Peptides against a protein of PDB entry 3PBP. Designs and how they scored, part 118

Target 1, 203 residues: chain A of PDB entry 3PBP
Amino acid sequence: LNEKDLNLILNKSLVMYESLDSTTDVIVKRNVIKQLQFVSKLHENWNSRFGKVDIQKEYRLAKVQGPFTINPFPGELYDYTATNIATILIDNGQNEIVCVSFDDGSLILLFKDLEMSMSWDVDNYVYNNSLVLIERVKLQREIKSLITLPEQLGKLYVISDNIIQQVNFMSWASTLSKCINESDLNPLAGLKFESKLEDIATI
Target 2, 203 residues: chain A of PDB entry 3PBP as posed
Amino acid sequence: LNEKDLNLILNKSLVMYESLDSTTDVIVKRNVIKQLQFVSKLHENWNSRFGKVDIQKEYRLAKVQGPFTINPFPGELYDYTATNIATILIDNGQNEIVCVSFDDGSLILLFKDLEMSMSWDVDNYVYNNSLVLIERVKLQREIKSLITLPEQLGKLYVISDNIIQQVNFMSWASTLSKSINESDLNPLAGLKFESKLEDIATI

## One batch from the design tools (peptide; made by RFdiffusion4, then SolubleMPNN)

Design b2_p19_5_s2 (from b2_p19_5, 10 letters changed)
Fold by OpenDDE base, seed 1:
Structure b2_p19_5_s2 (fold): chain B 203 residues (1-203), chain A 19 residues (1-19)
Amino acid sequence: as target 1 above (203 residues)
Amino acid sequence: MEEIILNAVGKKMKFNSKL
């Protein structure tokens, strides 16, 4: 975490707070307020020399985000278990794709449309947990691990059955990134969400 | 599927416009 990332998290937390109104659920309000309080305190106590913040014990009780919902969920995957997860950057900003592997050898590429806060006070906090299905890639192999390289935008390395494969989704992710950054949806019309799969090495 | 993706990206754009 650097100062730029911290500033962005603060701004996101402020926008989430400003979105609260009289109709917002009390649990959501409380969670968003705690998120903003945590991030604000983190920013206030940020020591650029050490890249460290002394976080009070109270905020260390934040729980992992999830569960997530996938829309549309592929009906064929209902009987299968998720095995690995990875997040892949698609630009030098903060746009990213979430990838989940399943024990049937499927990869799903997902987009997160909504900002999500950490869970602070409530067990099983579920809010803004939707993910949109972009693409399903069927490898028909046992997926052992997913690897990403920060310097390689829109690329995922899949290790299975002594083979390393690259999934490259920059064919559509470059357009997606552009649309988000330029606030123009027109380039997405008629875009094909088809990734390139390539064998890289045998191991 | 395309409409769902467009709507999702639109929501993200709307959020980012407030930053």
Scores: peptide ipSAE 0.495, ipTM 0.926, DockQ to the pose 0.883
Fold by OpenDDE base, seed 5:
Structure b2_p19_5_s2 (fold): chain B 203 residues (1-203), chain A 19 residues (1-19)
Amino acid sequence: as target 1 above (203 residues)
Amino acid sequence: MEEIILNAVGKKMKFNSKL
C-alpha cells in the first residue's frame, strides 16, 4: 500500500458513499459509511515517510465478502463444487479477473463489475456480489492449486497431479483493460474470449 | 454473453468516471 493506492481506495469509498440514496438498503448504507470512515481515518493517519498506518483494532474486524453470484452460471457446474479461487491482475491500473476452479476440472474466468464495501457489522453481508462469466476453460484435471505471479499480467498457473499449466488470457484481457481505462466499449465488439492453455512443466 | 460483458464493463466505466 502506497499513498496512491490509499488515495484510490479513499476515492472509491467516497464514490460508493455518494451513490447512497433513499432507496439504498440500511445495511448497505451502514457498511459503506463504515468503510469510508475507516479509509478516511487510514488516510488521516497515513505516514508517508514510513508507508505505515496505525489501524485501530475495531476496523481489523472487517469480514471477508461473499458469497458471490455468477452470471450466467454454467448449468453443468451446479452439480460440482468450487475448489480454488484466484485473482489475476490484467493491468497496472488494478483491473483484475477472478478465477474459480471446480472439481470437474473447469476454470471459470470472471469479471467484477461493481465495487463492494467490506462487511463490518453483518454476517453474510451480500451486496454488489455479482460476477460476470467471461470464459469457461475445461482442463478435465483435478486442480490442486491456482498460482499467480504479480509480474505476469493475465496469467494463471494451474497445478494438477502431474502437470503445471499456464492459462493466458491477455488476448482478450488487454482489450478489456483498454476499454475500461479509455471508457470505450467499441473494442469489445467481436472480441473472442478464448484463453491460451500451455503445458509448462510435468511434475 | 457479449451483452452481459458489455453491460458489466459499462458499469465499471461509469464508476471509474466518478473517481
Scores: peptide ipSAE 0.496, ipTM 0.926, DockQ to the pose 0.907
Fold by OpenDDE base, seed 2:
Structure b2_p19_5_s2 (fold): chain B 203 residues (1-203), chain A 19 residues (1-19)
Amino acid sequence: as target 1 above (203 residues)
Amino acid sequence: MEEIILNAVGKKMKFNSKL
């Protein structure tokens, strides 16, 4: 966490707060307010010299939001178990792809369209939990782990028993990033969401 | 699938415009 990241989290939390209205669920309102209170205190107490903040004990009890929904969910994967998850940056900003692996050897590449907050007061807080399916990559291998390298945008390393493979989705993710950052959807028309798979090393 | 992706990106753009 750096000052830039903290400022962005604050701005996101403010936008979430400002989106609250009379129709918003009471649990959502409470959770968004608690999120903003936490981030605001975090920002106020930010020591730029040390990159440190004193976090009150009460906020350490925040839980990860879940479960998520995937749309569309591939029907073939209903009988399979998710094994690994990774988040891959696609630009030097904050656009990311979520990848989930399954025990059939499938990878799904997902886009998060909505901003999420942590769960503060309630177990199983569910709001803005949608993920959009972009691509399914079928590997004929058992996936042991997913690795990302911060310096390698739009790349995922898949470790199986005897091989390391690279999934490179910058063929479409560069366009996706551009569309988001420039607020223009036109470049997405006719875009093929096909990742490149390469063997990197044998283990 | 394409329409769903477009809608998702549109939502993200709308959120980002408020930042």
Scores: peptide ipSAE 0.493, ipTM 0.926, DockQ to the pose 0.870
Fold by OpenDDE base, seed 3:
Structure b2_p19_5_s2 (fold): chain B 203 residues (1-203), chain A 19 residues (1-19)
Amino acid sequence: as target 1 above (203 residues)
Amino acid sequence: MEEIILNAVGKKMKFNSKL
């Protein structure tokens, strides 16, 4: 990520936000708002030298998730720009995958360690905006947009180069959801974090 | 990668147990 690239992401995220109206699906609104908030904070606190974003204490009031640190950050993506973000439900609970696209055509699937917004312990509030890298999907295409459907768990639609592709990560996300909900890590042992990519339509 | 994911999931589980 360079500053020019970050500005491009910010502008794209702003355009997406400005396209929201009263008829826009509530989940789409929520995702675009979260994206804009993330990118805006990333832009405000972008340290190009360290690839880190620092959050000042004043953001505690805003319930704002971010800036996020990606751990581990793929070294190959240091020179590339994030282009889109989406949040995908993996169950009917509160388990979600965060997806970020890059201008190299990469898609990273991320897991959020802690939901900051639910820490009621004000005295021990550790702002933990860590996102854990689960998978990198290489599309090798210009990713124009990310679409999620509320009724489709663990699925992401990627629009690129006149193609709509589906990324389906339920092969591992179903197990992940189960582990979280049952409080058992054993099913994650030896699990392959490999999503299915499928062409849906040419546009 | 696996250990980092396991640790992350473990943290989430621990958090959820407090809800």
Scores: peptide ipSAE 0.472, ipTM 0.914, DockQ to the pose 0.426

Design b2_p19_5_s3 (from b2_p19_5, 8 letters changed)
Fold by OpenDDE base, seed 3:
Structure b2_p19_5_s3 (fold): chain B 203 residues (1-203), chain A 19 residues (1-19)
Amino acid sequence: as target 1 above (203 residues)
Amino acid sequence: MEDIILSAVGKKMEFNSKL
C-alpha cells in the first residue's frame, strides 16, 4: 500500500459515503461510515517515509465481505470448486479483471461493477458483492496456479500439468478500458468477449 | 450476457464519475 493507493481507497470510501441516503440499509450505512472513518484516520496518520500507520485496534477487526456472487453463474460450474483467483490490470489506471479458476479446468473472467466496503460491524456482511461474468475459458486441465505480471496488461498465465498457457483478453479488455475511461458504452456494442489462449512453455 | 456487461460497465462509469 502506497500513498496513491491510500488516496484511491479514501476517495472510493468517500463516494460510497456520499451515496448513502434515507433508503440505504442501516447495516450498509454503518459499514460505509466505519470504513470511511478508518480510511480517513489511516490517511491522516500516514507516514510516507515508512509506509506505516498506527492503526487503532478497533479498526483491525474489519473483515472481508461474505462470498461474492457471480452473475450469471455458469450452471456447469455448480458442481465444481474454485481453485485459484487472480486480478489482472487492463490499463494503467484502475480497471481490472478478476479471474477465478475451477477444478474442472474452467477459467472465468469477471468484472467488478460495484465498489464494496469491508465488514466492520456485522458478521457475514454482504453488500454490492457481485461480479459480472464476461467470459468462460475452458482449459480442460488441472489449474495449479494463476500468475500475473504487472507490466503485462490483460494477460494471465495459467500453470497446469506440464504446461504454462497465456490467456490474453486485451482483444476486448482494451475496449472495455476505453469505455470506462471515456465514459462511453458505444464501443462495447457487438464486442466479442473471446480471449486468446496460447501455449507458452511445456514444463 | 451483453446487457449485463453493459449495465455493469455503466455502473462503474457512474461510480468513477464521482471520484
Scores: peptide ipSAE 0.554, ipTM 0.936, DockQ to the pose 0.864
Fold by OpenDDE base, seed 4:
Structure b2_p19_5_s3 (fold): chain B 203 residues (1-203), chain A 19 residues (1-19)
Amino acid sequence: as target 1 above (203 residues)
Amino acid sequence: MEDIILSAVGKKMEFNSKL
């Protein structure tokens, strides 16, 4: 976490707070408010020189939200278990793709459309927990691990027993990034969400 | 599927416009 990341988290937390209205669930309101309070205090106490913050114990009790939903969920994957997760940056503006692997050897590439708060008060807090399915890549291998390299945008390395493979989704992710950054959906029309799979090394 | 992706990207753009 750096100052830039902290500022972004603060701004996101502010936007989430400003989105609260009379129709918002009380549990959601409470969580969003607590997150904003935490992030604001974190920002106030941020020492850029040391990258350290003195955080009160009460705010350290936040949990990661879960479970997540995938929409549409591929019916073929109902009987399979998720094995790995990775987040891949597609630009320098913090647009990202989430990848989940399954024990059938499938990869799903997912987009997070909604901003999420942490769970601050309630166990099993769930709100805006949806991920949108972009692509399913069938590797037909046991996936041991997923690796990303910060300097390699839109690339995922998949490690199986005998092979390292690269999944490159910049064919569509460059357009997706552009659409988000320019606030124009037109370039997405007719776009094929097909990633390139390449063998990098045999193990 | 395409419509779902378009809607999702649209929501992201809307959120980003408020930042």
Scores: peptide ipSAE 0.553, ipTM 0.935, DockQ to the pose 0.854
Fold by OpenDDE base, seed 1:
Structure b2_p19_5_s3 (fold): chain B 203 residues (1-203), chain A 19 residues (1-19)
Amino acid sequence: as target 1 above (203 residues)
Amino acid sequence: MEDIILSAVGKKMEFNSKL
């Protein structure tokens, strides 16, 4: 974490807090408030020079949300199990693609449409847990691992038994990033969400 | 699928506009 990242997390937490109203579930309110309180304290106690934060013990126990919903979920994958997950940056900002692999050799490329808080109060906290399906890539291989490399935007390396394959989705992710950053949806019209698969190395 | 993606991106843009 750097100061910029912390400021961003704070701003996100503030926006989430400001979205709370009388209709918001009490559990959601508690989680969003606790997150904001935590991040605010982090911000207040941030020593940029030393990269140190004084954190009260009360905030040390936050859990990641789960489960997530995928929309639409590919019907063919209902009988299969997710095996790996990776997050791939598509720009130098905050835009990312989530990739999940399945034991049928499928990859799904997903977009986070909603900002999520951590779970601070409840073990099974679920709110804004949707992921949008962008693309399904069928590798027809047993996927051993998913690897992302620093400074390689929109690229995922898939390791299977005898091969390393690159999934390159910059063909559409560059447009997606641009649309988000420029607040213009027009370039998405007619965009093909087709990633390029390349064999990189035989193992 | 396109409409879902557009909606998702729209939500992201809306959120970002508040930052």
Scores: peptide ipSAE 0.555, ipTM 0.936, DockQ to the pose 0.877
Fold by OpenDDE base, seed 2:
Structure b2_p19_5_s3 (fold): chain B 203 residues (1-203), chain A 19 residues (1-19)
Amino acid sequence: as target 1 above (203 residues)
Amino acid sequence: MEDIILSAVGKKMEFNSKL
């Protein structure tokens, strides 16, 4: 976390706060307000010289939301269990793909369309918890781990028993990133969401 | 599927426009 990242988190929290209206659920309002209060205090207490912040203990008890919904959920995966999760950067900004692996050897590549607050008060807080399915990749192997390299955009390394495989989705993720950054949906028309799979090493 | 992706990207763009 650096000053730039902190400013972005603050701005996101402000936008979420400004989206609140009379129709917003009271629990949602409370969570968004608490998040903004936390981030604001974090910003106020930011020591730019040392990259340190004094955070009150109460705010450290914030939880990640869950469960998430996947839309559409692949019907074939209903009987299988998620095993790993990774986040892969697709540009030098803030655009990312979420990857989830399953015990059938499937990978799903997901897009997070909504900004989410943390859970600050209520157990099992769920709001804006949707992920959009972009692609399913079938590896037909037991997936032990998912690895990402910060310098390698749109690449995921999948470790199974005896092999490391690379999933490269920059064929479509570059266009997706462009669309988001330029605020133009037109390049998505007719885009094929098909990743490249390559064997990297035997282990 | 395309419509869902387009809608999702649209929502992201809308949010970003407010930043």
Scores: peptide ipSAE 0.552, ipTM 0.935, DockQ to the pose 0.836

Design b2_p19_5_s4 (from b2_p19_5, 9 letters changed)
Fold by OpenDDE base, seed 4:
Structure b2_p19_5_s4 (fold): chain B 203 residues (1-203), chain A 19 residues (1-19)
Amino acid sequence: as target 1 above (203 residues)
Amino acid sequence: MEKIILEAVGKKIEFYSKL
């Protein structure tokens, strides 16, 4: 955690808090408020000189978020099992793509269009837990692992038994990042969500 | 509608829980 990331999480938590209304579920309100309180305390106690923050015990017991949904879910994948998951940064603003592999050799690229709070008190916290399907890449091989390099935006390395492949989605992810950062969706019109697949090395 | 438990988003949370 660095100061930039902390500021980003604080800003996101503030926006989530400001979005709360009288119709918002009580569980959602509690989680968003607790997140804002946590991040605010974290920010107040942030010592940039030592990179140390004292986290109170009440915030150390966060629960797992999920389950998550995928929309639309590819009908062909109902009979297959997810094998790996990774998150890949697409910009320096911390926009991310979620990548999930399946045992059919498919890789799905997912976007989180809605912000979520942390799950604090409730098991199976399911608010804004839908991910948007952007692309399905068919590798047609068993995927052993997914690797990302922090310095390489919009690139995913897929390791199979005998090959390393790069999936590069910056062809569309740069436009998506721009749309998010500028709050302008017009550049998405006519955008092709087609990633580049390249063989990197034989193992 | 298949519910996948996405541990990756959870890993960021786990990272914060381990601080």
Scores: peptide ipSAE 0.013, ipTM 0.471, DockQ to the pose 0.046
Fold by OpenDDE base, seed 3:
Structure b2_p19_5_s4 (fold): chain B 203 residues (1-203), chain A 19 residues (1-19)
Amino acid sequence: as target 1 above (203 residues)
Amino acid sequence: MEKIILEAVGKKIEFYSKL
């Protein structure tokens, strides 16, 4: 965690708080308020020199978020099990793609379009728990692991038995990042969500 | 709609809870 990331989380927490109204569920209100309080205290106590914060006991016990949903979920994947997960940055630490592999050799690329607070009070906190399916890549291989390199935006390395493959999202992820950052979705019109697959090395 | 436990998103939470 750095100061930039902390400021981003603070801003996201503020936007979530400002979105609360009289109709918002009480559990959501409590979680969003506690999120904002937590991040605000982190920001106030942030020591940039040591990268250390003293977290009060009341914030050390967060609950598990989720379960998450995938929309639309590919019907063919109901018969298969998810095997690996990774997150890939598509810009300077603001936006990310969630990648999930399946035992059929599929890789799905997911985007979280809505912000979600930590769960503080309840198990199975499900508010804004939907992920948008962007793309399904069929590798037709057993996927052993997913690797990301922090310096390589929009790239995922897929390790199979004998091959390392690169999946490159930047054909569409650069446009998506721009649309989010500029609050203009028009450039997504007609965009093809087709990643490039390349063999990098034989193992 | 199948429930996938997204451990990586959980790891970010765990990272924030371990800070």
Scores: peptide ipSAE 0.013, ipTM 0.478, DockQ to the pose 0.047
Fold by OpenDDE base, seed 5:
Structure b2_p19_5_s4 (fold): chain B 203 residues (1-203), chain A 19 residues (1-19)
Amino acid sequence: as target 1 above (203 residues)
Amino acid sequence: MEKIILEAVGKKIEFYSKL
């Protein structure tokens, strides 16, 4: 954690807090408030000289976040099983794509368009838990693993029994990152969500 | 119900293809 990351998490927590109203669920309010309190205490106790913060015991007992849903879920994948998951950075910020593989050899590329607080005290915290389906890539192979390299934005490596393939989605992810960072969705109009598949190595 | 658990930066995230 650095000061930039801490400020980003603080700003996200403030925006979530400001979005709370009288109609917002009590569980959501509690989680958002606790997150803001946590991040504020981290900021107050931030030792920039050492890059260290002491985390109080009351904030160490976070719960599992989710479940997360896929929307729309591809009808053709209803009878297939998800096998792997990975997250891939699309910029030097914190914008990322979630990738899920299936046993039919499909990859789905997903985006989290809404911010979600940490789950502090409730199991199955489901506020803002929908992921947007961007693209389905059909590899027609048994996918053994998904690998990402931190220095390689918008690239996913898919390992099967005999081949390593690269999925490169920077053709659209660069535009998506720009839209998020500039708060302008107009460049998404007419954008093709078509990733490039390339064979990297035979194994 | 199909689920994948992703462990990311001090928390676990649970994903479902089907509810």
Scores: peptide ipSAE 0.010, ipTM 0.484, DockQ to the pose 0.037
Fold by OpenDDE base, seed 2:
Structure b2_p19_5_s4 (fold): chain B 203 residues (1-203), chain A 19 residues (1-19)
Amino acid sequence: as target 1 above (203 residues)
Amino acid sequence: MEKIILEAVGKKIEFYSKL
């Protein structure tokens, strides 16, 4: 964690708090408030010289977030099982794509369009738990693992039995990153969400 | 950096944050 990341999380937590209203579920209110309290305390206690923060025990007992939903869920994947998951950075601003593989050899690229607080008090915290389907890539291979390299934005390495393939989605992810950062969705109009698949190595 | 452990269990995705 660096100061930039901490400021980003603080800003996100503030926006979530400001979005709360009288109709918002009590569990959501509790989680968002506790999120803001946690991040605010982290920010206040941030020692930039040592990159250290003392996290109080009450905040170390975060619970599992989810389950998550995919929207739209690809109908062809209804009878298949998810096998691997990875997150891939698309910029230096901490925007990420979630990639999930399936046992049919499909990859789905997902975006979390809604901000979600940590789950603090309740199991199965499901507020803003929808992921947007961006793209489905069909490899037609058994996917053994997904690898990401932190220095390589918008690239996913897919390992199968005899091949390493690269999925490069920067063709659209650069535009998506820009839209998020500028709060302007207009550049997404007419954008093709088609990733480049390349063979990297035979193994 | 919080390591989010993502587990895909069937059709459900679960996210674990480790602080």
Scores: peptide ipSAE 0.020, ipTM 0.505, DockQ to the pose 0.037; fails the geometry check

Design b2_p19_6_s2 (from b2_p19_6, 9 letters changed)
Fold by OpenDDE base, seed 2:
Order: C-alpha cells, then sequence, then structure tokens
Structure b2_p19_6_s2 (fold): chain B 203 residues (1-203), chain A 19 residues (1-19)
C-alpha cells in the first residue's frame, strides 16, 4: 500500500459509512463501522517515509468480501463449478473487470455492482456483492490459472492445457472506462462486448 | 443492457461522492 491507495480506501470507507440508513442490515452497519474505524486508524498511524503502520493483531483476520451473486447467471453454467478468479484493471483510475473461470472451460467477464468491503466478523458477516455479466468466452479447455499483469490494461492471460491465451477486452473496456470517468453512458449505445482471443505460447 | 447501465450509474454516483 502507498499513501494514495490508503487515501482511496479511506474515502471509500467514508462514503460507505455515509450511505448507512435505518434500512441497512445491522450486521452490514457493524461491518462498515469497523472498517471505517480500522482504516481511519491506519491512516493516522501511516508513516509515509517508512511505509510502516501499527496494526492490531485482531484486524489481521479481516478478509475482503468476495462476490456472491452474478446477474444474469448463464443457465449453461448452473451445474459447473468456478475454478479461478482474477481482477483486471482497465484504466489508471482503478476501474476493473472481474473474471471468473469455470470447469467447463468458460470465462465470464463481470462488472461489480457494489463496492466491496472487508469482513470484520468472519463468523457472522455475509456481504452480498453483486456482479453483472458482460461477456462469456468459451475456451473449451481446462483452465489451470488466470494471470494478469498490472502494466497491461484490459488483458487476461489464461493458462490451459498446453496453451497460454490472451483475452483482450479493451475494445469495449476503453469505452466503459470513458463512460465511468466522464459520467456519460451514451457511448455504450451499440457497443459490442466481444473480446479478442489470441494464442500467445505453447507450453 | 439495463443491468449494466444501472451498475455503471451506481459506480458513477459513488465516484462523485468520493470527490
Amino acid sequence: as target 1 above (203 residues)
Amino acid sequence: DDILMEALGKKIEFNKKLK
């Protein structure tokens, strides 16, 4: 973590806290409050010169909440099991696509509907994070791993069988990024969500 | 896709609150 990342996390935590109301689940409220408290303390104790923070042992058990729902869920994947998950940055402003692989050789590209938070009560906290289906890519291979490179935006490397393949979705992700950053959804009209698949190497 | 547009809208509104 750097100072910029910490500030972003703090701001996100503040916005989440401010979004709490009387209709919010009690467990969610508790979790958001705990996150804000932790991040605030982290920010106060942040030493930018040395990258050191005094973190209480109790907070080391906190985990990032994962995705729980996909909408719409592809009916063909109902009986299959997710095997890998990856997050791919699509710009330098921290917009990202989530990719999940399945044991049928399918990849689904997803957009997060909700902001993710840390779990501060492992036994009792369930955060319902919804993901929106953008594209399904059928590789028809056993997917062993998903690799991303931070310097390569909108690119996912898939290792399957004896082939490394690149999935490039910048054809639509660039537009998506622009829409988010400029607060204008008009450029999405007529956009095709079709990624480019290329063989990179045989292994 | 209405679902995607809704999600993007939420993200946009969230980002506005961050600034």
Scores: peptide ipSAE 0.626, ipTM 0.950, DockQ to the pose 0.707
Fold by OpenDDE base, seed 5:
Structure b2_p19_6_s2 (fold): chain B 203 residues (1-203), chain A 19 residues (1-19)
Amino acid sequence: as target 1 above (203 residues)
Amino acid sequence: DDILMEALGKKIEFNKKLK
């Protein structure tokens, strides 16, 4: 975590705080406030030695930790269990895709439609846990792990029993990134959300 | 997809507030 990242987290926390109103759930309010307080204190003490808290870890957990709501939910996955979760960067900014694997061998690629906050006071609490389904990729394999490489945008490596496969979704993620960064949704017209699956190595 | 568009819209608006 660098100063720039901390500032970003702080600003996000501020924006989240400012979004609170009388209709906001009490638990949500508390969580957002706690985050803001913590991040603010951290910011004030940035030149000081960090405490025992791994801020980056907590931030990452906020990004990918469930429980979450998927919309629309794939009906076929209702009886299956999520096995792995990963976050994949799609640009050099802040835009990310969330991937969740299931024990049926499916991968779902998701977009976080709301900013998530760190979990505070409540175990496994995730604020704004709404995720939008972009694509379902059926691998029909037991997925053991999901790996991402920071230098490889829009790429997810899926490890199964005997194979490593790469899921590349930059074909559509680049457009999403552009839409977000340029505040223009027009490029979404006609966009196909189909990732490329390639075998990388046999195990 | 309307749901995705809405989500992206929210993100865009959120980002505007960050600037």
Scores: peptide ipSAE 0.625, ipTM 0.950, DockQ to the pose 0.754
Fold by OpenDDE base, seed 3:
Structure b2_p19_6_s2 (fold): chain B 203 residues (1-203), chain A 19 residues (1-19)
Amino acid sequence: as target 1 above (203 residues)
Amino acid sequence: DDILMEALGKKIEFNKKLK
């Protein structure tokens, strides 16, 4: 965690807080407020010179986030199990694609439509856990691992028993990134969400 | 896809608030 990351988390938490209104669920309000309080305290105790922060006892109340909802979920995958997950950067900003693999050899590429928050209750808290399906890639092989390289935007490396393959989705992700960054969705019209699959090496 | 466009719209709105 560096100063830039901390500032980003703080700003996101502030925006989430400011979005609260009288119609917001009480549990949601409570969690958002607690997160903002925690992050604010963290920011106050941040020493940029030493990269140190004093973490208070409230951190112990944070719980693991619950499962995500994928919409629409491919009906064919209901009988299969997710095996791996990865996050791939698509630009030098904050835009990312989430990838989940399944035991049928499928990859699904997903977009997070909501900002995540930490769980601050004793019970498992799930909020802002929606993911949107962009593309399904069928590899027809057992996927052992997913690897990403920060310097390689929009690229996912898939390791199976006999082969390493690269999934490159910059063909559409570049447009997606542009749309987000420029606040213009018009370029999405007619865009094909088809990734390029390439064999890298046999193993 | 309408679902994707809606999600992107939310992201755009969120980002505007961050700036």
Scores: peptide ipSAE 0.629, ipTM 0.951, DockQ to the pose 0.769
Fold by OpenDDE base, seed 4:
Formats: structure tokens, C-alpha cells, sequence
Structure b2_p19_6_s2 (fold): chain B 203 residues (1-203), chain A 19 residues (1-19)
């Protein structure tokens, strides 16, 4: 973690804390509060020796993990099982697309509609794990792994049995990023959410 | 897509709170 990242996490934690109300689940409240307390303390002591302490993986910013909800869920995938998950940056401002692969060879590209919090009380704590379907890409292959490269925005590498394919969704993700960053959704009108698929290598 | 638009709206509002 660098200072910039820490500040961002702190701010996010504050916003999440402020969103708590009487209707919020007790476990959620506890988790958010613990996160805020921890991050706040870390921030206050950033320049101290405490800043050199490696944060346990369990206390890092939560990544998308199951179980999660997808809206709308593609009916064709109802009977299939998710096999892999990856998060792809689409800009330098932490806008991300989530990709989930299924055992039918489909990829779904998703947008997180809510901010996630760290896990504190339980190893598999899940909160705000709701995802919005953007696009389904049918590869019709057994997907073994999903790989992302930090320097390559909006690109996902899919490894199957004998091929590496690149999914490039910057055709629409650039617009999406712009819309978010500029707080203007107008450019989305007429936008086609169609990724480009390219064969990279045979293996 | 109304669902996507709503989600994006939430993100935008969240970001505004971060500023």
C-alpha cells in the first residue's frame, strides 16, 4: 500500500460508514466499523513504524468473491457453474470490470454496483457482492484461467486448453470510464457493449 | 440498460462523496 491507496481506502471506508443506518445488518455494521477503525489507525500512523507492518491478507481491500448476485442473470447460464473470476482495470482511477467465467465457456463482464468492504469477523465475509451484467462473451472453450496485466487496461487474457485469447472491451469501457469520471451518462446512449476477441497464442 | 444505468449512477454518487 502506498499513501494514495491508503487515503482512498480510508475515504471509501468513511463513505461506507456513513451509509450505515438502523436497518443495516449487525454483521455488516460491525464489519464496516472495524474496517474504518483499522484504516483510520493505519492512516494516522502511516509515517510511523507501523506503516512498515505488512497487513495481513485478510485485512486487505476485499476483492470480488463468491457468493455473489448478478443482475440480470443470463438465463442460459442458470444451470452452469462459475469457474474463474478476475477484475480488470479500465482506467487509472480504479474503475473496474469484473469477469466471471462459466463451465460452458462463457465469460460475463460485470460492473460492481456497490462498494465492497474488507473481511474482519469471518474469513469469507461477503458484503455488497452485487454485480450488473454488461456483456456475455461466448468462447465455447473450457476456461482454465483468467489473467490480467496491470499495464493493459480493459484487457483480459483467457487461457483454455490449447489457446490464449485476449478479450478487449475498451471499445465500450473507455466510454464507461469517461461517464463515471465525468458524472455524465449521456455518452452511453447507443453504445454497443461488444468486446473484441483475438487469438494470442496456441499452447 | 436500466440496471446498468442505475449502478453507474450509484458509482457516480459514491465518487462524489469521496471528493
Amino acid sequence: as target 1 above (203 residues)
Amino acid sequence: DDILMEALGKKIEFNKKLK
Scores: peptide ipSAE 0.630, ipTM 0.951, DockQ to the pose 0.746

